# Ledger of designs, part 19: peptides against a protein of PDB entry 4IGA

Target 1, 116 residues: chain A of PDB entry 4IGA
Amino acid sequence: KRVLIVDDAAFMRMMLKDIITKAGYEVAGEATNGREAVEKYKELKPDIVTMDITMPEMNGIDAIKEIMKIDPNAKIIVCSAMGQQAMVIEAIKAGAKDFIVKPFQPSRVVEALNKV

## One batch from the design tools (peptide; made by RFdiffusion4, then SolubleMPNN)

Design b1_p11_5_s3 (from b1_p11_5, 5 letters changed)
Fold by OpenDDE base, seed 1:
Structure b1_p11_5_s3 (fold): chain B 116 residues (1-116), chain A 11 residues (1-11)
Amino acid sequence: as target 1 above (116 residues)
Amino acid sequence: SLEELIEKILE
């Protein structure tokens, strides 16, 4: 399966790319903000998306909503430092299939990838 | 806990 990685932090994208690749998944591409995420989803049609929340231009919640308009069956895993109850509820309401709080263990990401 | 909340919401 192919994964689109969305995060404004280059370090985090690198970390996720390493985890995803070692777990046997393919990295379809990367996006650095919510607007790019929507554009890349249309272009690449990935099987799974890892989505940051706090990003410039367009935040992750809005990106989830826009992607769900494009593909109601999109498989989006949120990966964010913003792990408050309200944010988790908002992300799931928008359409996310899982929510991983930063900092995380690699195994948590792999489990999420395998379950969606 | 947050983990329990996530699990319940995703059921």
Scores: peptide ipSAE 0.191, ipTM 0.786, DockQ to the pose 0.843
Fold by OpenDDE base, seed 2:
Structure b1_p11_5_s3 (fold): chain B 116 residues (1-116), chain A 11 residues (1-11)
Amino acid sequence: as target 1 above (116 residues)
Amino acid sequence: SLEELIEKILE
């Protein structure tokens, strides 16, 4: 399966890329903000998306909503440092299939990838 | 807990 990695932090994208590839998945591409995420989703049609929340241009919640309009079957895993209950609820309402709080263990990401 | 909430919501 192909994964689109969305995060404004280059380090985080690198980390996720390493985890994703070691787990046997392919990285379809990367996005650095929510607007780019929506555009890349249309372009690449990835199987899975890892989504940050706090990003410039468009935040992750809005990006999830827009992607869900494009593809109601989108498989989006949130990866965010904003691990408060309200944010989790908001992300799931938007359409996320999982929510991973930063910092996370690689096994947690792999588990999410395998389950969506 | 947060983890419990996630589990419940995703059921």
Scores: peptide ipSAE 0.179, ipTM 0.782, DockQ to the pose 0.839
Fold by OpenDDE base, seed 5:
Structure b1_p11_5_s3 (fold): chain B 116 residues (1-116), chain A 11 residues (1-11)
Amino acid sequence: as target 1 above (116 residues)
Amino acid sequence: SLEELIEKILE
């Protein structure tokens, strides 16, 4: 399966790329903000998206909503430092299939990839 | 806990 990695932090994208590839998945591409994520989803049609929340241009919640308009069957895993209950509920309501709080263990990401 | 909430929501 192919994964689109969305995060404004280059270090985080690198970390997720390592985890994703070691787990046997292919990286379809990367995005650095929510607007870019929507554009890349249209272009690449990935199987899975890892989505940050706090980003410039467009935040992750809005990006989830826009991607769900494009593909109601999109598989989006949120990966965010914003681990409040209200944010988790909002992300799931928007269409996310899982929510991983930063900092995380690599095994948690692999479990999410395998489950969605 | 947050983990319990996530698990319950995703059931």
Scores: peptide ipSAE 0.181, ipTM 0.783, DockQ to the pose 0.675
Fold by OpenDDE base, seed 3:
Structure b1_p11_5_s3 (fold): chain B 116 residues (1-116), chain A 11 residues (1-11)
Amino acid sequence: as target 1 above (116 residues)
Amino acid sequence: SLEELIEKILE
């Protein structure tokens, strides 16, 4: 399966890319903000998206909503330092299938990838 | 825990 990685931090994208590839998944592409995420989703039609929340241009919640308009069956895993209950609820209401709080263990990401 | 909350919300 192919994964689109969305995060404004280059280090985090690199970390996720390493975890995703070692787990046997293919990286479809990367996006650095919510607007790019929506554009890349249309272009690449990935199977799974890892989505940061706090990003410039467009935040992750809005990006989830826009992607769900494009594909109601999108599989989006949130990966964020914003681990408050309110944010988790907001992400799930927007359409996210899982929520991973930073910092995380690689196994947590792999579990999420395998479950969605 | 937060993890338990996430699992319950996703049910």
Scores: peptide ipSAE 0.176, ipTM 0.776, DockQ to the pose 0.870

Design b1_p11_5_s4 (from b1_p11_5, 4 letters changed)
Fold by OpenDDE base, seed 3:
Structure b1_p11_5_s4 (fold): chain B 116 residues (1-116), chain A 11 residues (1-11)
Amino acid sequence: as target 1 above (116 residues)
Amino acid sequence: SLEEKIKEILE
């Protein structure tokens, strides 16, 4: 399966890419904000999206809503820090299938990828 | 916990 990685932090994208590839998944592409995420989803039609919440231009919650308009069956995993409880809840209500709390262990990411 | 609260919403 192919995964689109969305996060404004280069280090986080690199970390997720390493975990995803070692787990046997393919990285379809990367996005650094919510607008890029929506554009890349249209272009790449990935099987799974890992989605950060706090990003410039467009946040992850709005990106989830826009992707769900494109594909109501999109499989989106939210990645967020513990201090973003309200935002995580809002993202789940927007259509996210799972969540990962930062900082995370690689096994938690693999678990989420396998279950969505 | 936050994780438990989110899981409840997903149910």
Scores: peptide ipSAE 0.029, ipTM 0.616, DockQ to the pose 0.414
Fold by OpenDDE base, seed 5:
Structure b1_p11_5_s4 (fold): chain B 116 residues (1-116), chain A 11 residues (1-11)
Amino acid sequence: as target 1 above (116 residues)
Amino acid sequence: SLEEKIKEILE
């Protein structure tokens, strides 16, 4: 399966790329903000998206909503430091299949990839 | 985890 990695932090994208590839998945591409994520989703049609929340231009919640308009069957895993209950509920209501709180263990990401 | 518990409730 092909994964689109969305995060404004270069370090986080590199970390996720390492986890994703070691788990046997292919990286379809990367995005650094929500607007770019929507554009890349249209272009690449990835199987899975890892989505940050706090980003410039467009935040992750809005990006989830826009991607769900494009593909109601999109498989989006949120990865965010904002692990408050209200934020998790908001992300899931927007269409996210899972929510991973930063900092996370690599095994948690792999479990999410395998189950969405 | 918190996120897993919330996910289960919303499913």
Scores: peptide ipSAE 0.039, ipTM 0.698, DockQ to the pose 0.367
Fold by OpenDDE base, seed 2:
Order: structure tokens, then C-alpha cells, then sequence
Structure b1_p11_5_s4 (fold): chain B 116 residues (1-116), chain A 11 residues (1-11)
């Protein structure tokens, strides 16, 4: 399966890419903000999306909403910090299938990838 | 916990 990684932090994208690749998944591409995420989703048609919430241009919640309009069956895994409880809840309500709290362990990411 | 709350919403 191919994964689109969305996060404004380069380090986080690198970390996720490493985990995803080592787990046997393919990285379809990367996005640094919500708007780019929506565009990349249309372009790459990934099987799974890892979505950060706090991002410039467009936040992850809005990106989820837009992606869900494009593909109601989109498999989006939210990645967010502990201090963003309300945002995580809203992201789930927006259509996210799972969530990962930062900081996370590789096994948690793999678990989420396998479940969606 | 946060995880529990989210899991409840997912149910």
C-alpha cells in the first residue's frame, strides 16, 4: 500500500517515511500543509494518509474534510500532540480512521497502518 | 485518557 505523509515538520516526515518504509509500505509522496495534502491526494491517489493537524496554509482538520469530499473511503491516520485533544476529536469527527499521539513509537504507527 | 476518548468516538 502507498502512503501520503502530511506534516509541516521535515523531521517528522523523515521519521514517518522511515517507519512506513521499514514496515513494508511505499511512500507515495509528502505534503507540508493541508492544501498541498489535498492536491497530492488527488494526484497520487494514495491508499493511506498520515495527517498532521497544526500546519500553515490549511490545517489537518480542514484537509481531512476536503479529502473526504473527494474520497469518502479515504484512510486517514491523524498524528497530533497530546495538547491538541480537541483538535484530535474534531479530526476524527471529520473522517479520520485512527489517531497517533506524538511523540509515538514506530510500532504504534505500524499498528495504525495495518488497521485502516 | 485522550486515547480512550478518541476510541469511544471511533466506536
Amino acid sequence: as target 1 above (116 residues)
Amino acid sequence: SLEEKIKEILE
Scores: peptide ipSAE 0.074, ipTM 0.666, DockQ to the pose 0.576
Fold by OpenDDE base, seed 1:
Structure b1_p11_5_s4 (fold): chain B 116 residues (1-116), chain A 11 residues (1-11)
Amino acid sequence: as target 1 above (116 residues)
Amino acid sequence: SLEEKIKEILE
């Protein structure tokens, strides 16, 4: 399966790329903000998306909403430092399938990838 | 825990 990694932090994208590839998944591409995430989803049609929330240009919640318009069956895993219950509910309402709180263990990411 | 609460919400 192919994964689109969305995060404005280069370090975080690198970390996720390592976890994803070591787990046997393919990295379809990367995005650094919500607008780019939507564009890359259209272009790459990935199987799974890891989505940060707090990003410039367009935040992760709005990106989820736009991706769900493109593909109602999109498999989006939120990965964010903002893990309050209210934020989790908002992400799920938008269409997210899972939510990972930063900082995370690599095994938690792998578990999410395997389940969505 | 927060993780447990998240799992419950997703169910």
Scores: peptide ipSAE 0.079, ipTM 0.668, DockQ to the pose 0.951

Design b1_p11_6_s1 (from b1_p11_6, 5 letters changed)
Fold by OpenDDE base, seed 3:
Structure b1_p11_6_s1 (fold): chain B 116 residues (1-116), chain A 11 residues (1-11)
Amino acid sequence: as target 1 above (116 residues)
Amino acid sequence: MEKVEEILKRN
């Protein structure tokens, strides 16, 4: 399965790339904001998306909504420092399948990848 | 709602 990694932080994208590849998944591509995420989803048609929330240009919630318009069956895992109940509810309502709070253990990401 | 509670407990 191919994963699109979306996060404005280069360090976080690198970390997720390492976790994803070591777990046996392929990295389809990377995006640094929500607008790029939507563009890359259209282009690459990945199987799974890891989605940050707090990003410039377009935040992760809006990106989820736009991707769901393109593909109602999209498999999106949120990875965010904003782990409040209200944010989790908002992400799930937008269409996310899971929500991982930063900082996280690699095993938590692997579990999410395997279940979506 | 149940799914949200499960996600919150997991983190």
Scores: peptide ipSAE 0.333, ipTM 0.846, DockQ to the pose 0.978
Fold by OpenDDE base, seed 4:
Structure b1_p11_6_s1 (fold): chain B 116 residues (1-116), chain A 11 residues (1-11)
Amino acid sequence: as target 1 above (116 residues)
Amino acid sequence: MEKVEEILKRN
């Protein structure tokens, strides 16, 4: 499966890329904000998206909503430091399949990838 | 759909 990595932090994208690759998945591409995420989803048609929440241009919640309009079957895993219950509820309501709170263990990401 | 409580517990 191919994964689109969305995070405004280069370090986080690098970390996720390493985890995803070592787990046997392919990285379809990267996006640095929600607008890019939507554009790259259309372009790359990834199987899975890892989605940050706090980003410039367009936040992760709005990006989830837009991607779900494009593909109602999109498999989106949120990965965010904003792990409060209200945010988790909001992300799931928007269409996310899982929510991983930063900081995370690599195994948590792998489990999420395998389950969606 | 997975419960929010379950997601929070796993993190």
Scores: peptide ipSAE 0.342, ipTM 0.865, DockQ to the pose 0.799
Fold by OpenDDE base, seed 1:
Structure b1_p11_6_s1 (fold): chain B 116 residues (1-116), chain A 11 residues (1-11)
Amino acid sequence: as target 1 above (116 residues)
Amino acid sequence: MEKVEEILKRN
């Protein structure tokens, strides 16, 4: 399965890329903000998306909503430092399948990838 | 879909 990685932090994208590839998944591409995430989803048609929340141009919640309009079957895993209950509820309401709070263990990401 | 409480507990 192919994964689109969305995060404005280059270090985080690198970390996720390493975890994803070592787990046997393919990286479809990367996006650095929510607008780019929507564009890349249309272009790449990934099987799974990892989605940050706090990003310039367009935040992760809005990106989830837009991707769900494109593909109601999208498999989106949020990965964010904003792990408050209200944010988790908002992300799931928008269409996310899981929510991983930063900092995280690599195994947590792998479990999420395997379950969606 | 996993419940919000389960997601919160796992993190």
Scores: peptide ipSAE 0.340, ipTM 0.867, DockQ to the pose 0.765
Fold by OpenDDE base, seed 5:
Structure b1_p11_6_s1 (fold): chain B 116 residues (1-116), chain A 11 residues (1-11)
Amino acid sequence: as target 1 above (116 residues)
Amino acid sequence: MEKVEEILKRN
């Protein structure tokens, strides 16, 4: 399966790429903000998206909503430091399948990839 | 809310 990695932090994208590839998944591409995420989703049609929330241009919640308009069957895993209940509820309401709080262990990401 | 509870427990 192919994964689109969305995060404004280069280090976080690198970390997720290492976890994803070690787990046997392919990286379809990367995006640095929500607008890029929407465009890359249209272009690449990945099987899974890892989505940051706090990003410039367009935040992750808005990106989830736009991707769900494109593909109601999209598989989106949120990865965010904003782990409060209100944000988890908002992300799930928008269409996310899971929510991983930063900082996280690699095993948590692998479990999410395998179950989404 | 069940899904939210499960996600919160998992993290």
Scores: peptide ipSAE 0.328, ipTM 0.847, DockQ to the pose 0.945

Design b1_p11_6_s2 (from b1_p11_6, 5 letters changed)
Fold by OpenDDE base, seed 4:
Structure b1_p11_6_s2 (fold): chain B 116 residues (1-116), chain A 11 residues (1-11)
Amino acid sequence: as target 1 above (116 residues)
Amino acid sequence: MKLVEEILKRN
């Protein structure tokens, strides 16, 4: 399966790319903000999205909502430092399938990828 | 809320 990685931090995208590829998934592409994420989703039609929340241009919650309009079957895994209950609720309500709190173990990401 | 609680517990 192909994964779109969305995070404004280059380091985080690198980390996720390493985890994703080592787990046997393909990286479809990368996005650095929510607007780019929506554009890349349309272009690449990935099977899975990893989504940061705090990003410039468009935040991850809004990006989730827009992607869900495009594809109601989208498989979005949030990956964010904002792991408080309110944010988790908001992400799930928007359509996310899982929420991974930063910092995370690689196994947690792999588990999420395998379950969505 | 159950799903949220499960996610919070897992993290």
Scores: peptide ipSAE 0.293, ipTM 0.847, DockQ to the pose 0.968
Fold by OpenDDE base, seed 3:
Structure b1_p11_6_s2 (fold): chain B 116 residues (1-116), chain A 11 residues (1-11)
Amino acid sequence: as target 1 above (116 residues)
Amino acid sequence: MKLVEEILKRN
């Protein structure tokens, strides 16, 4: 399966890329904000998206909503430092399948990839 | 929501 990685932090994208590839998944591409995420989803049609929330240009919640308009069956895993109940509810309501709080263990990401 | 509760407990 192919994964689109969305995060404004280069370090985080590198870390997720390492976890994803070591788990046997392919990286379809990367995006640095929510608008790029929507564009890359249309272009690449990935199987799974890892989605940051706090990003410039367009935040992760809005990106989830736009991707769900394109593909109601999209598989989106949120990865965010904002682990508050309200944010988790908002992300799931928007269409996310899971929510991982930063900092996280690699095994937590792998579990999400396997179950989404 | 059950899913939200499960996610919150895991994190």
Scores: peptide ipSAE 0.358, ipTM 0.878, DockQ to the pose 0.976
Fold by OpenDDE base, seed 1:
Structure b1_p11_6_s2 (fold): chain B 116 residues (1-116), chain A 11 residues (1-11)
Amino acid sequence: as target 1 above (116 residues)
Amino acid sequence: MKLVEEILKRN
């Protein structure tokens, strides 16, 4: 399966890329904000998206909503430092399949990739 | 809400 990685932090994208590739998945591409994520989703048609929430230009919640308009069957895993119940509810309501709180263990990401 | 509860327990 091919994964689109969305995070404004270069270090986080690098970390996720390492986890994803070591787990046997392919990285379809990267995006640095929500608007770019929507554009890349249309272009690449990835199987899975890892989505940050707090980003410039467009936040992750809005990006999830826009991607779900493009593909109602999109498989989106949120990865965010904003692990409050309210944010989890908002992400799931928007269409996310899972929510991983930062900082996370690599095994948590792999588990989410395998489950969605 | 079940999914939310499961996520909160897991994290």
Scores: peptide ipSAE 0.356, ipTM 0.875, DockQ to the pose 0.964
Fold by OpenDDE base, seed 5:
Structure b1_p11_6_s2 (fold): chain B 116 residues (1-116), chain A 11 residues (1-11)
Amino acid sequence: as target 1 above (116 residues)
Amino acid sequence: MKLVEEILKRN
């Protein structure tokens, strides 16, 4: 399966890329903000998206909503430092399938990839 | 919200 990685932090994208590839998945591409995420989703049609929340241009919640308009069957895993209940509820309401709180263990990401 | 509860418990 192919994964689109969305995060404004280059280090976080690098970390997720390492986890994803070691778990046997392919990286379809990367995006650095929510607007790029929407455009890359249209272009690449990935099987899974890892989505940050706090980003410039367009935040992750809005990006989830726009991707769900494009593909109601999109598989989106949120990965964010904002792990409070209100944000988890908002992300799931928008269409996310899972929510991983930063900092995380690699096994948590792999489990999410395997289950969505 | 069952899914939210499970996510919060897991994390």
Scores: peptide ipSAE 0.352, ipTM 0.877, DockQ to the pose 0.956

Design b1_p11_6_s3 (from b1_p11_6, 6 letters changed)
Fold by OpenDDE base, seed 4:
Structure b1_p11_6_s3 (fold): chain B 116 residues (1-116), chain A 11 residues (1-11)
Amino acid sequence: as target 1 above (116 residues)
Amino acid sequence: MERVKEILERN
């Protein structure tokens, strides 16, 4: 399966890329904000998306909503430092399948990838 | 709420 990695932090994208590839998944591409995420989703048609929330241009919640318009079957895993209950609810309502709070263990990401 | 609880517990 191919994964689109969305995060404004280069370090986080690198970390996720390492975890994803080591777990046997392919990285379809990367996006640094929600607008790029939507564009890349259209372009690459990934199987899974890892989505940050706090990003410039367009936040992760709005990106989830836009991607769900494109593909109602999109498999989106949120990965965010904003692990408050309210944010988790917001992400799930938008269409996210899972929510991983930063900082996280690699196994948590792998579990999420395998479940969606 | 149950799904939210699951996620919060896992994290």
Scores: peptide ipSAE 0.336, ipTM 0.868, DockQ to the pose 0.969
Fold by OpenDDE base, seed 3:
Structure b1_p11_6_s3 (fold): chain B 116 residues (1-116), chain A 11 residues (1-11)
Amino acid sequence: as target 1 above (116 residues)
Amino acid sequence: MERVKEILERN
């Protein structure tokens, strides 16, 4: 399965890329903000998306909503430092399948990838 | 609600 990695932090994209690749998944591409995420989703049609929340141009919640408009069956896993209950609820309402709070263990990401 | 609870408990 192919994963689109969305995060404004290069370090975080690198970390997720390592985890995803070691778990046997393919990296379809990367995006650095929500607008790029929507564009890359249309272009690459990945199987799974890892989605940051706090990003310039367009935040992760809005990106989830836009992706769900074009593909109601999108599989989106949020990865964010903003792990408060209200944010988790908002992400799930928008269409996310899971929510991983930063910092995280690699096994948590792998479990999410395997479950969605 | 149940899904949210499960996610919050795991994190």
Scores: peptide ipSAE 0.341, ipTM 0.870, DockQ to the pose 0.979
Fold by OpenDDE base, seed 1:
Structure b1_p11_6_s3 (fold): chain B 116 residues (1-116), chain A 11 residues (1-11)
Amino acid sequence: as target 1 above (116 residues)
Amino acid sequence: MERVKEILERN
């Protein structure tokens, strides 16, 4: 399966890329903000998206909503430092399948990838 | 709420 990685932090994208590839998944591409995420989703049609929340241009919640308009069956895993209950609720409400709080263990990401 | 609870417990 192909994964689109969305995060404004280059280090985080690198980390996720390493985890994803080691787990046997393919990286479809990367996005650095929510607007780019929506554009890349349309272009690449990935199987799974890892989505940051706090990003410039467009935040992750809005990006989730826009992607869900494009593909109601989109498989989105949020990865965010904003792990408050309210944010989790908001992400799930928007259409996310899972929510991983930063900092995270690689195994947590792999579990999410396998279950989504 | 069940999914939210599950997620919060895992993190």
Scores: peptide ipSAE 0.351, ipTM 0.873, DockQ to the pose 0.973
Fold by OpenDDE base, seed 5:
Structure b1_p11_6_s3 (fold): chain B 116 residues (1-116), chain A 11 residues (1-11)
Amino acid sequence: as target 1 above (116 residues)
Amino acid sequence: MERVKEILERN
């Protein structure tokens, strides 16, 4: 399965790429903001998306909503430092399948990838 | 809301 990694932090994208590839998944591509995420989803049609929330240009919640318009069957895993109930509710309401709070253990990401 | 509870407990 192919994964689109969305995060404005280069280090976080690198970390996720390492976890994803070691788990046997392929990285379809990367995006650095929500607008780019929507564009890349249209272009690459990945199987799974890892989505940051706090990003310039367009935040992750808005990106989830736009991707769900493109593909109602999109499999989106949120990865965010904002792990409060309100944000989790908002992400799931937007269409996310899971929510991983930063900082996270690699096993948590792998489990999410395997379950969505 | 049950899904939210599950996610919060898992993290």
Scores: peptide ipSAE 0.328, ipTM 0.866, DockQ to the pose 0.952

Design b1_p11_6_s4 (from b1_p11_6, 5 letters changed)
Fold by OpenDDE base, seed 3:
Structure b1_p11_6_s4 (fold): chain B 116 residues (1-116), chain A 11 residues (1-11)
Amino acid sequence: as target 1 above (116 residues)
Amino acid sequence: DELVKEILERN
């Protein structure tokens, strides 16, 4: 399966890329903000998206909503430092399938990839 | 919801 990685932090994208590839998944591409995420989803049609929340231009919640308009069956895993219950509810309501709080263990990401 | 509960407990 092919994964689109969305995060404004280069270090985080690198870390997720390492976890995803070592778990046997392919990286379809990367995006650095929510608008790029929507554009890359249209272009690449990935199987899974890892989505940051706090990003410039367009935040992750809005990006989830836009991707769900494109593909109601999109499989989106949120990865965010904002682990509050209200944010989890908002992300799931927008269409996310899972929510991983930063900092995280690689095994948590792998579990999410396998179950989504 | 149950999904939210499961996610919060796992993190």
Scores: peptide ipSAE 0.401, ipTM 0.890, DockQ to the pose 0.960
Fold by OpenDDE base, seed 2:
Parts: structure tokens; sequence; C-alpha cells
Structure b1_p11_6_s4 (fold): chain B 116 residues (1-116), chain A 11 residues (1-11)
């Protein structure tokens, strides 16, 4: 399966890339904000998306909503430092399949990838 | 929502 990694932090994208690759998944591409995420989703049609929330240009919640318009069957895993219940509810309502709070253990990401 | 409950338990 191919994964699109979305996060404005280069360090976080690098970390997720390592985890995803070591788990046997392919990295389809990367995006640094929500606008790029929507654009890359259209272009690459990945199987899974890892999505940050707090980003410039377009935040992760809005990006989820736009991707769900493109593909109602999109598999989106949120990875965010904003682990409040209200944010989890908002992300799931938007269409996310899982929500991983930063900082996270690599095994948590792998489990999410395998389950969605 | 069961999905929300499940996610909150796991994190």
Amino acid sequence: as target 1 above (116 residues)
Amino acid sequence: DELVKEILERN
C-alpha cells in the first residue's frame, strides 16, 4: 500500500517516512500543508494518508473534508499534538479513520496503518 | 460514537 505523508514539519515527515517504510509500506509522496495534501491526493491517489492538523495555507481538518469530497472512501489517519477530545471528534466527523496523538510510538502508527 | 471511544482509549 502507498501512503501520502502530510505534515508542515520536515522532521515529522522524515520520522513518519522511516516508520512507514520499515513497516513495509511505500511512500507515495509528501505534502507540507493542507492545500498540497489535496493536490497530491488527486495526483497520486494514495491508499492511505497520514494527516497533521495545524498547518499553514490549509489546516488538516479542512484538508480531510476536501479529500473526502474527492474520494469518500479515503483512508485518513490523523497524527497531531492536539489530542483533545473535541479535536478527535472533529477529525472523525470530517472523515478520519484514526487519530494518533503526538508524541507517539512507532508501533501505534504501524497498528493504525494495518487497521484502516 | 464507538470509534471516538476506541481512539480515546488507545491514546
Scores: peptide ipSAE 0.401, ipTM 0.892, DockQ to the pose 0.937
Fold by OpenDDE base, seed 5:
Structure b1_p11_6_s4 (fold): chain B 116 residues (1-116), chain A 11 residues (1-11)
Amino acid sequence: as target 1 above (116 residues)
Amino acid sequence: DELVKEILERN
């Protein structure tokens, strides 16, 4: 399966890329903000998306909503430092299938990839 | 929400 990695932090994208590839998945591409994520989703049609929340241009919640308009069957895993219940509820309401709180262990990401 | 509960418990 192909994964689109969305995060404004280069280090985080690098970390996720390493985890994703070692788990046997292919990286479809990367995006640094919500607007870019929506654009890349249209272009690449990835199987899974890892989505950050706090980003410039467009935040992750809005990006999830826009992607769901494009593909109601999109598989989006949120990865964010904002792990409070209110944010988890908001992400799931928007269409996300899972929510991983930063900092995380690689096994948590792999489990999410395998289950969505 | 059951999904929210599961996510919070897993994290």
Scores: peptide ipSAE 0.393, ipTM 0.889, DockQ to the pose 0.933
Fold by OpenDDE base, seed 4:
Structure b1_p11_6_s4 (fold): chain B 116 residues (1-116), chain A 11 residues (1-11)
Amino acid sequence: as target 1 above (116 residues)
Amino acid sequence: DELVKEILERN
Protein backbone atom coordinates (compact mmCIF):
# COMPACT_ATOMS: atom_id res chain seq x y z
CA LYS B 1 0.00 0.00 0.00
CA ARG B 2 1.04 3.59 -0.66
CA VAL B 3 1.19 6.16 2.13
CA LEU B 4 1.02 9.95 1.96
CA ILE B 5 2.98 11.49 4.84
CA VAL B 6 1.71 14.86 6.09
CA ASP B 7 3.70 16.84 8.66
CA ASP B 8 5.23 20.31 8.69
CA ALA B 9 8.35 18.96 10.42
CA ALA B 10 10.94 17.52 8.06
CA PHE B 11 12.35 15.37 10.86
CA MET B 12 8.97 13.81 11.54
CA ARG B 13 8.38 13.10 7.86
CA MET B 14 11.77 11.44 7.73
CA MET B 15 11.01 9.33 10.78
CA LEU B 16 7.64 8.24 9.44
CA LYS B 17 9.13 7.48 6.04
CA ASP B 18 11.65 5.17 7.68
CA ILE B 19 8.99 3.37 9.70
CA ILE B 20 6.62 3.07 6.75
CA THR B 21 9.23 1.71 4.34
CA LYS B 22 10.69 -0.74 6.86
CA ALA B 23 7.17 -2.04 7.45
CA GLY B 24 6.87 -2.89 3.75
CA TYR B 25 4.73 0.05 2.68
CA GLU B 26 5.52 2.50 -0.10
CA VAL B 27 5.71 6.25 0.42
CA ALA B 28 3.44 7.84 -2.19
CA GLY B 29 4.59 11.33 -1.31
CA GLU B 30 4.89 14.00 1.35
CA ALA B 31 2.99 17.16 2.29
CA THR B 32 4.06 19.95 4.63
CA ASN B 33 0.66 21.47 5.40
CA GLY B 34 -3.05 20.72 5.13
CA ARG B 35 -3.58 22.44 1.81
CA GLU B 36 -0.70 20.54 0.26
CA ALA B 37 -2.08 17.34 1.79
CA VAL B 38 -5.39 17.82 0.00
CA GLU B 39 -3.62 18.59 -3.27
CA LYS B 40 -1.34 15.58 -2.96
CA TYR B 41 -4.25 13.31 -2.09
CA LYS B 42 -6.01 14.29 -5.30
CA GLU B 43 -2.83 13.81 -7.29
CA LEU B 44 -1.47 10.62 -5.78
CA LYS B 45 -4.61 8.85 -4.55
CA PRO B 46 -2.70 7.14 -1.73
CA ASP B 47 -4.09 4.18 0.15
CA ILE B 48 -3.26 5.64 3.56
CA VAL B 49 -2.49 9.09 4.97
CA THR B 50 -0.53 9.94 8.11
CA MET B 51 -1.75 13.36 9.23
CA ASP B 52 -0.23 15.90 11.57
CA ILE B 53 -2.60 18.37 13.24
CA THR B 54 -0.67 21.56 13.93
CA MET B 55 0.44 22.87 10.54
CA PRO B 56 0.56 26.21 8.73
CA GLU B 57 -1.83 27.14 5.90
CA MET B 58 -4.35 24.45 6.90
CA ASN B 59 -4.44 22.32 10.03
CA GLY B 60 -4.84 18.56 10.03
CA ILE B 61 -8.46 18.54 11.13
CA ASP B 62 -9.51 20.69 8.20
CA ALA B 63 -7.34 18.62 5.87
CA ILE B 64 -9.08 15.45 7.04
CA LYS B 65 -12.47 17.02 6.35
CA GLU B 66 -11.44 18.09 2.86
CA ILE B 67 -9.93 14.71 2.01
CA MET B 68 -13.06 12.96 3.22
CA LYS B 69 -15.07 15.10 0.78
CA ILE B 70 -12.80 13.89 -2.01
CA ASP B 71 -12.76 10.28 -0.87
CA PRO B 72 -15.20 9.13 1.82
CA ASN B 73 -13.21 5.90 2.01
CA ALA B 74 -9.94 7.66 2.81
CA LYS B 75 -7.83 5.92 5.45
CA ILE B 76 -6.32 8.63 7.63
CA ILE B 77 -4.13 8.04 10.67
CA VAL B 78 -3.52 11.12 12.79
CA CYS B 79 -0.07 11.51 14.30
CA SER B 80 0.12 14.43 16.72
CA ALA B 81 1.58 15.66 19.98
CA MET B 82 -1.90 16.95 20.85
CA GLY B 83 -3.17 13.75 22.39
CA GLN B 84 -5.93 15.29 24.50
CA GLN B 85 -9.23 13.46 24.48
CA ALA B 86 -10.90 16.49 22.91
CA MET B 87 -8.49 16.42 19.98
CA VAL B 88 -8.90 12.68 19.49
CA ILE B 89 -12.66 13.14 19.42
CA GLU B 90 -12.30 15.98 16.93
CA ALA B 91 -10.08 13.92 14.63
CA ILE B 92 -12.32 10.85 14.71
CA LYS B 93 -15.37 13.04 14.15
CA ALA B 94 -13.65 14.51 11.09
CA GLY B 95 -13.11 11.02 9.70
CA ALA B 96 -9.76 9.76 10.99
CA LYS B 97 -9.45 6.02 11.59
CA ASP B 98 -6.77 6.22 14.27
CA PHE B 99 -4.84 8.70 16.38
CA ILE B 100 -1.21 8.23 17.37
CA VAL B 101 0.19 10.49 20.06
CA LYS B 102 3.73 11.84 19.78
CA PRO B 103 6.17 10.65 20.90
CA PHE B 104 5.36 7.19 19.62
CA GLN B 105 6.91 3.78 19.18
CA PRO B 106 7.45 2.55 15.62
CA SER B 107 5.32 -0.50 16.42
CA ARG B 108 2.36 1.77 17.15
CA VAL B 109 2.58 3.24 13.66
CA VAL B 110 2.91 -0.19 12.08
CA GLU B 111 -0.14 -1.43 13.97
CA ALA B 112 -2.14 1.53 12.72
CA LEU B 113 -1.00 0.98 9.14
CA ASN B 114 -1.96 -2.68 9.29
CA LYS B 115 -5.37 -2.11 10.85
CA VAL B 116 -6.70 0.92 9.03
CA ASP A 1 -17.22 7.16 22.59
CA GLU A 2 -15.87 3.63 22.61
CA LEU A 3 -13.57 4.17 19.63
CA VAL A 4 -12.04 7.23 21.27
CA LYS A 5 -11.55 5.31 24.49
CA GLU A 6 -9.88 2.44 22.67
CA ILE A 7 -7.54 4.81 20.85
CA LEU A 8 -6.60 6.62 24.04
CA GLU A 9 -5.88 3.31 25.74
CA ARG A 10 -3.63 2.18 22.90
CA ASN A 11 -1.48 5.28 23.13
Scores: peptide ipSAE 0.390, ipTM 0.886, DockQ to the pose 0.943

